# Peptides against a protein of PDB entry 7AE7: the designs that were tried, part 203

Target 1, 321 residues: chain A of PDB entry 7AE7
Amino acid sequence: KVYKDLREFLEVLEQEGQLIRVKEEVNPEPDIAAAGRAAANLGKNQPAVFFEKIKGYKYSVVTNVHGSWQNHALMLGLDKNTSTKDQFYELNRRWDKFPVPPNVVKREAAPCKENVIDKDINLFEILPLYRINEQDGGFYISKASVVTADPEYPDDFNKLNVGTYRIQVKDRDRVGIQALAMHDIAVQLEKAEAENKPLPIAITIGNNPLVTFMASTPVGYNQNEYEFVGALQDGVPMDIVKSDLYDHLYVPAGSEVVLEGHIIPRVRTVEGPFGEFPGSYSGARLQCEVKIDRITHRTNPIFENLYLGIPWTEIDYLMAL

## One batch from the design tools (peptide; made by RFdiffusion4, then SolubleMPNN)

Design b2_p23_3_s4 (from b2_p23_3, 11 letters changed)
Fold by OpenDDE base, seed 5:
Structure b2_p23_3_s4 (fold): chain B 321 residues (1-321), chain A 23 residues (1-23)
Amino acid sequence: as target 1 above (321 residues)
Amino acid sequence: SAEFEAEIKARKEKLKAEIESLK
């Protein structure tokens, strides 16, 4: 089984008993985080939790999508009871199929382009934002696949990077991003900042689960994560679409939300703290700031966010494979 | 199956109970 988008994956998770749908209205805090912790306490077969109604928000939230070995098996299109060993075997077998180039679809064929916001941008109108941990310094987008390119080689598709970074919401149209020196985005940002230029960025939320997986998986600087997604789909190309603002950035065609903008050159603002693990807050640091210039989104977009809390957390599963 | 529906119901009830305990 190959998934076009998050929605197809959520449907399979629900069919397999690996998604719990919460139809009752919940408070963003503390209910979403509490429900994630509750899901973790359901045992080894931890389900995703889908919140249909969040008080004060228009749209839905899903968490813990990658939060179990069963969900990882299903992500690979395997039986949910496939052993971890067999999942690793299959992952490695498919990895050797790299590269599998993506299909570039037309704008009108991409679900992520159904709606556009290009003025009066307010992230809170599109994303049901909440504090993941009680002591978090703000609202985080913790499961985005962030697309950037090499500013020296913007048309080199092999240097197109899709990564996962800690993103704090700073304002209605601004986010802080943690670009560590070990990340490919930091190399690209350094090049842009050397010329005092903005770095183009697309922050994509609610993707094909293999996109999210590959965005969390280190690859070579000259390797495209989308070509690995095709490999992990056993040779089936994924669908991408050109960003609206930038000819050289491509986003997953099925993304629930795409935040297009730029990293402001040579600007650093306070980001954090964030509770990556219980009792381990990464301190507040000066981090990069992104201006959001355009949003595209699916109708009734689903905000996919990480479950963070008592181990095994969703991040532990994403990093374990 | 009826068993599957019962399992999902039980998990949902357990989830709700755990949520209330963690609030």
Scores: peptide ipSAE 0.251, ipTM 0.840, DockQ to the pose 0.018
Fold by OpenDDE base, seed 1:
Structure b2_p23_3_s4 (fold): chain B 321 residues (1-321), chain A 23 residues (1-23)
Amino acid sequence: as target 1 above (321 residues)
Amino acid sequence: SAEFEAEIKARKEKLKAEIESLK
């Protein structure tokens, strides 16, 4: 089975008993984080937790989407009881199908384009933001697939990067992003900053689970993560669409939310702390700042965010593959 | 199945109980 978007995956998770729907209104803090920790106590077959109603917010949150081996099996379109060994075997088998080029769909065919916000941008109106960990220095978007390109080769699709980065909300239309030197985004940013130019960026939230998986998986600088998604879909291309602001940036057609903007050149602002691992906080750092210039989103967008808590966490499963 | 529905119900109840214990 192949999933076009997060919603199709969540439907399967629910059908397979790997999603718990919370219909009652919850407080963003501490209830969402508490529910994540609670999910960890449900054993090794941890479900996703879908919060339909968050106090003070309009939209929903889902956590722990990748938070179990059963969810990983389902992501691959396998039986939920597929052994870890067999999941790895299947991943490796499909990996060899690279590259599988994505389909570029028309704007009108892309669910991520259902709604547009191009003025008075306020991330808090679109995303039910909360502190993931009690000691976090702010609100984090921790499960975004971030799209950037090489500014010297913007039309080279092989240099299009889709990565996962730590993103702190800084203001209504500003986010801090941790671009580590080992990441392709840092190379691209360095090139832009050398010329004192903004780096175009699209921060995508609530994706096809294989997009999220590949965005967390290191690939070569001249390899496109979308072409790996197609490989992991057993040769079925994924659907992408052009960003609204940039002809050279492509986003998943089914994204729940797309934040389009730019990394401000040669600006660094305080970001953190963040509880990346249980009991460990990465301290405050000077990090890059993104200006959000446009938002596109599905109607009733689902905010997919990481669950961080007692091991095995969602990150532990993402890193174990 | 009735068994599946019962399992989901039990997991939901357990999750709710754990959430309340962690608040």
Scores: peptide ipSAE 0.217, ipTM 0.822, DockQ to the pose 0.018
Fold by OpenDDE base, seed 2:
Structure b2_p23_3_s4 (fold): chain B 321 residues (1-321), chain A 23 residues (1-23)
Amino acid sequence: as target 1 above (321 residues)
Amino acid sequence: SAEFEAEIKARKEKLKAEIESLK
């Protein structure tokens, strides 16, 4: 089975008993983080947890989407009881199908374009933000697929990068992003900053689970993550759509939320602390700052966020494959 | 199936109990 978006995957997870729906209103803190930890304690078949109602927010949250081997099997369209060995075998078999170019759909056909916010931007109105760890220095978007291009070769689709980065919410329309020197985004940012130019960026939230998987998987600088998604879909192309602000940036057509903006050149602001592991906080650092200029989103957008807690965490499963 | 519904119910109850223990 191939999934067009997060919603189709969540439906399958629920049908397979790998999603728990919480219908009662919860407090953003500490209930969401506590529920992530609780899900990790449910044994080897850890479910996703879907919160329908969050106090003080309009929209829903889902966590622990990739949080088990059963969820990984289902992501690959396999039986939920497929062994880890057979999942690796199938992953490797499909990897050899690279490249599988994506389909570019029209704006009118892309669910991520159902709603637009281009003025008075407030991230807190769209995302049910919460602290993942009690001592976090703020709210984090920890499971976004971030789209950037090479500013010297913006039309080279092979240099289009889709990556996962630590993102702290700094203000209503500002986020801090951790662009490490080893990441493709850092190469692209260095080129933009050399000319004192902004780097165009699209931060996408709530994607097809294979997009999230590939955004967390290192590939070559001249390899497009979307072409690997098509390979991992056993040769079925994924659907992408042009961003609203930039002709050269393409986002998943089914994204729940798309934050379009730019990295401000040669600006660094304090980010952190963040609890990357239980009891381990990274210190405050100077990181890049993104201005959000436009938001597009699905009606009733689902905020997919990472569970960070005691191993095995969702990130451990994403990196284990 | 009735067994599937019972399993989901049991997991929800366990999740709720674990949440309360971790608050």
Scores: peptide ipSAE 0.263, ipTM 0.850, DockQ to the pose 0.018
Fold by OpenDDE base, seed 3:
Structure b2_p23_3_s4 (fold): chain B 321 residues (1-321), chain A 23 residues (1-23)
Amino acid sequence: as target 1 above (321 residues)
Amino acid sequence: SAEFEAEIKARKEKLKAEIESLK
């Protein structure tokens, strides 16, 4: 099976008993983080946890979407009981199908364009933000697929980068982003900052699970993650759409939320601390700052966020294949 | 199946118990 969006995948997870729906209203803190830890403690078949109602917020949260080998098997459209070995074999077989170019759909056909916010931007109105760890210095978006391009070659689709980065919410319309020197985004940012220009960015949340997987998987600077998604879909192209602000940035057509904006050139602000590992907080550092200029989102958007906690967190499964 | 529903119920109950232990 191929999934067009997060919702199609969540439906399958629920049908397969790999999603627990929490219908009761929860407090964003500490209940969401506690439930993530609880899900990890359920054994080898850790489910996703879907929170329908969060006190003080309008929309839902889902966590631990990639949090088990069963969920990974289902992501690949395999039986949930497929062995890790067989999952790896199938992943490698499909990887060799690269490149599979995506379909560019019209704006009117893209679910991520159902709603637009272009004034009075407030991230707290669209995302049910919470502290993942008790001692976190703020709210984090930890499972976004971030889209950037090479500012010298903006029309070179092969240089379009889709990556996962630590993002701290700084204000209603600003986020900090950790762009490490080893990341492709850092190369692109360096080029923009050399000319004192903003770097265009689209931060996409709640995607097709293979987009999230590929955004966490290192690829070559001249390789497009969307073309690998098509390969991992066994040759079925994924659907992408142009961003509203930038003709050269393409986002997944089915994204739950798209934050469009720019990295402010040569500005660094305090980011952190963040509990990357249980009992280990990264210190506060100076990181890049993004101004959010436009939001597009699906009706009743689902905030997909990473579970962080006891070993074999969701990130460990994403990196293990 | 009835077995599937029972399994889902048991997992939900276990999740709730674990949440309360971790608060």
Scores: peptide ipSAE 0.242, ipTM 0.842, DockQ to the pose 0.018

Design b2_p23_4_s1 (from b2_p23_4, 15 letters changed)
Fold by OpenDDE base, seed 1:
Structure b2_p23_4_s1 (fold): chain B 321 residues (1-321), chain A 23 residues (1-23)
Amino acid sequence: as target 1 above (321 residues)
Amino acid sequence: MKKIQEELLAKLKEEQAAQEAAF
């Protein structure tokens, strides 16, 4: 099976008994993080946890979407009981199909374009933000697929980067992003900052699970993650759409939320601490700052966020391959 | 924290059991 979006995947997870719905109103803190920790205690078949109602927010949160080998098998469109060995075999078999170019859909055909916010931007109105860990220095968006391009080669689709980065919410319309020197975004930002130019960015939330997987998988600087998504879809292209602000940035057509903006050149602000692993906090650091200039989102957007809390976290499944 | 986690774990188990009983 191929998924167009997060919703089609969540439907399958629910059908397979790999998603729990929490229908009662929860507090953002500590209930969401506590539920993730609780889900880890349900055994090896850790379900996704979908919070329908969050106190003080309009929209829902889902966590632990990639948090088990069963969920990983289902992401590949395999039987949930497919062995890890057979999942690896199938992943490798599909990887050799690279490149599978994405389909560029029209704006009107892209669910991520259903709603637009171009003024009075407030991330807290769109995303049910919470502390993932009790000692986190703020609210994190930890499972976004971040789209950037080479500012010297903006029309080179092979240099379009889709990566996962630690993103701290700084203000209603500002986020800090951890661009490490090993990431393609850091190379692209260095080029932009050399000229004192903003780096165009699209932060995409709640994607097709293979987009999230590939955004967490290192690829070559001249390789496009969307072309690997098509390979991992067994040769079925994924659907992308142009960003609203930038002709050279393409986002997943099915994204729940797209934050379009720019990295402010030569600005660094305090980011962190963040609990990347249980009992391990990365210290506060000076990191890049993104101004959000436009939001597009699906009606009733689902905030997909990473669960961190016990060994074999969702990140361990995303990185185990 | 521990009490909230236990209460949430109970709710998650109840909802999981309700889902499993619906199949």
Scores: peptide ipSAE 0.049, ipTM 0.687, DockQ to the pose 0.018
Fold by OpenDDE base, seed 3:
Structure b2_p23_4_s1 (fold): chain B 321 residues (1-321), chain A 23 residues (1-23)
Amino acid sequence: as target 1 above (321 residues)
Amino acid sequence: MKKIQEELLAKLKEEQAAQEAAF
């Protein structure tokens, strides 16, 4: 099975008993984080948790989508009971199919383009934001696939980077991003900042599960994560679309939400603290700031966010393969 | 905090058991 978007994957998770649907209205704090911790305590078979109704918000949240070996097997289109060894073998077999170039679809064919917000941007109206950990210094977007390009080679598709970064919401239309020196985004940002230019960025939320997997997987600076997604789909190309603001940035056609904007050059603002691990907080640091200039989203967008409540979190599964 | 987490864990276990019984 190949998935075009998050929704097709969530349908399969629900059909396989790997998704719990919470139909009752929940408080964003503490209930979402408490439910994530509860799901992780269900044992080895950790389901995704889908919250249909969040008090004070319009849209839904899903968490723990990659939170088990069963969910990883299903992501690869395998039986949910496929061993970790056989999952690893199949992953490596498919990896050797790189590159599988994506399909560039028309704007009108991309579900992520169903709705547009280009004025009076308010992230709190689109995303049911909550504190993941009780002592977090703010709201985090922890499972976004962030798209950037090399500003010296913007038309080189092989230098298009899709990565996962810690993102703190700062204001209605601003986020802090942790671009560490070891990340490809930091190389691209350094080039833009040398010229005192903004770095174009698209922050994509709620993707095909293999996009999220590849955005968390280190690849070479001249290797495109979308071409690996096609390889991991056993040679089926994924669908991408041009961003609305930038001809050189491509986003997953099926993204639930796309935040388009720019990293403000040579600006650093206080970010954190954040509970990266249970009982461990990364202190406040000066990090980059993104201005959000445009949002595109699917109708009734699903906010996919990372669960961080106890050991063997969703990130541990994403890093273990 | 602990009570809400225990109640929610119980509910999630009941929902999981109901799903497993439907397969």
Scores: peptide ipSAE 0.038, ipTM 0.681, DockQ to the pose 0.018
Fold by OpenDDE base, seed 5:
Structure b2_p23_4_s1 (fold): chain B 321 residues (1-321), chain A 23 residues (1-23)
Amino acid sequence: as target 1 above (321 residues)
Amino acid sequence: MKKIQEELLAKLKEEQAAQEAAF
């Protein structure tokens, strides 16, 4: 099985008994994080948790989508009971199919383009934001696939980077991003900042599960993560679409939400603290600031966010493969 | 915190059991 978007994956998770649907209204804090911790106590076969109704918000949240080996097997389109060893074998076999170029779809064929917000941007109207940990310095978008390009080679598709970064919400139209020197985004930002230019960015939320997986997997600077997604789909191309603001940025056609904007050159603001692991907070640091200039989203967008509760967190599964 | 977690855990177990009974 291949998935076009998060919704097709969530349907399969639900059919396989790997998704729990919370139909009653919950408080964003502390209930989402508490329910994630509760789900982690359901045993080894931890389900995704889908919250249909969040108090004070219009839209839904899903968490723990990658939070078990069963969910990883299903992500690969395998039987949910496929052993970890056989999952690794199949992943490696498919990896050798790289590159599998994506399909560029028309704007009218991309679900992420169903709605547009280009004025009076307010992230809180689109995303049911909450603190993941009680001591977090703010609201985090922790499972976004962030798209950037090389500003010297903007038309080189092989230098298009899709990565996962820690993103703190700073204002209605602003986020802080942790661009570490080891990340490809830091190389691209250094080039833009040398010329005192903004770096174009698209922050994509609620993707095909293999996009989220590849955005969390380190690849070479001249390798495109979308071409690996096609390889991991056993040679089936994924669907991408041009961003609205930038001809050289491509986003997953099925993204629930796309935040298009720019990293402000030579600006650094306080970001954090964030509880990456229980009892381990990364300190507050000066980090890059992104201005959001445009949002595109699916009708009734699902906010996919990371679960960080008990050991064997969703990060541990995303990094273990 | 603990009470809310216990209440949510009970609910999630009930929902899981209801799903398992439907298969």
Scores: peptide ipSAE 0.107, ipTM 0.738, DockQ to the pose 0.018
Fold by OpenDDE base, seed 2:
Structure b2_p23_4_s1 (fold): chain B 321 residues (1-321), chain A 23 residues (1-23)
Amino acid sequence: as target 1 above (321 residues)
Amino acid sequence: MKKIQEELLAKLKEEQAAQEAAF
């Protein structure tokens, strides 16, 4: 089975008993993080947790989407009881199908374009933001697929990067991003900053689970993550759409929320601390700052965010492959 | 904190058992 978006995957997770719905209103803190920790204690078959109602917010949150080997098997469109060995075998078999070029869909056909916000931007109106850990220095977007291009070769689709980065919400329309020197985004940012130019960026939230998987998987600088998504879909192309602000940036057509903006050149602001692991906080550092200039989103957008809890976190499943 | 986690864990187990009984 192939999924067009997060919603089709969540439907399958629910049908397979791998998603729990919390229908009662929860407090953003501490209930979301506490329920994520509770889900991690349900044993090997850790379900996704979908919060329908969050106090003070309009929209829903889902966590722990990649939080088990069963969820990972279902992401590959396999039986949920497929062994880890057979999942690795199938992943490797599909990887050899690279490249599978994506389909570019029209703007009118892309669910991520259903709604637009281009003025009075407030991230807190669109995303049910909460602290993942009690000692976090703010609210984090920890499961976004971030799209950037090479500023010298903006039309080279092979240099289009889709990566996962630590993103702290700084203001209503600003986020801090951790662009480490080892990431492809840092190479692209260095080129833009050399000329004192903004780097165009699209921060995509709530994607097809294979997009989130590939954004967390290191690939070559001249390899496009969307072409691997098509390979992992057993040769079925994924659907992408042009960003609204930038002709050279493409986002997943099914994204729940797309934050379009730019990295401000040569600006660094305090980011952190963040609890990357239980009881381990990375110190505050100077990081890049993104201005959000436009939001597109699906009607009733689902905020997919990472569960950070006890060992065997969602990160451990995303990085174990 | 610990009490809230235990209450949420109980609710999640009840919901999981209800799902398993529906299949």
Scores: peptide ipSAE 0.089, ipTM 0.719, DockQ to the pose 0.018

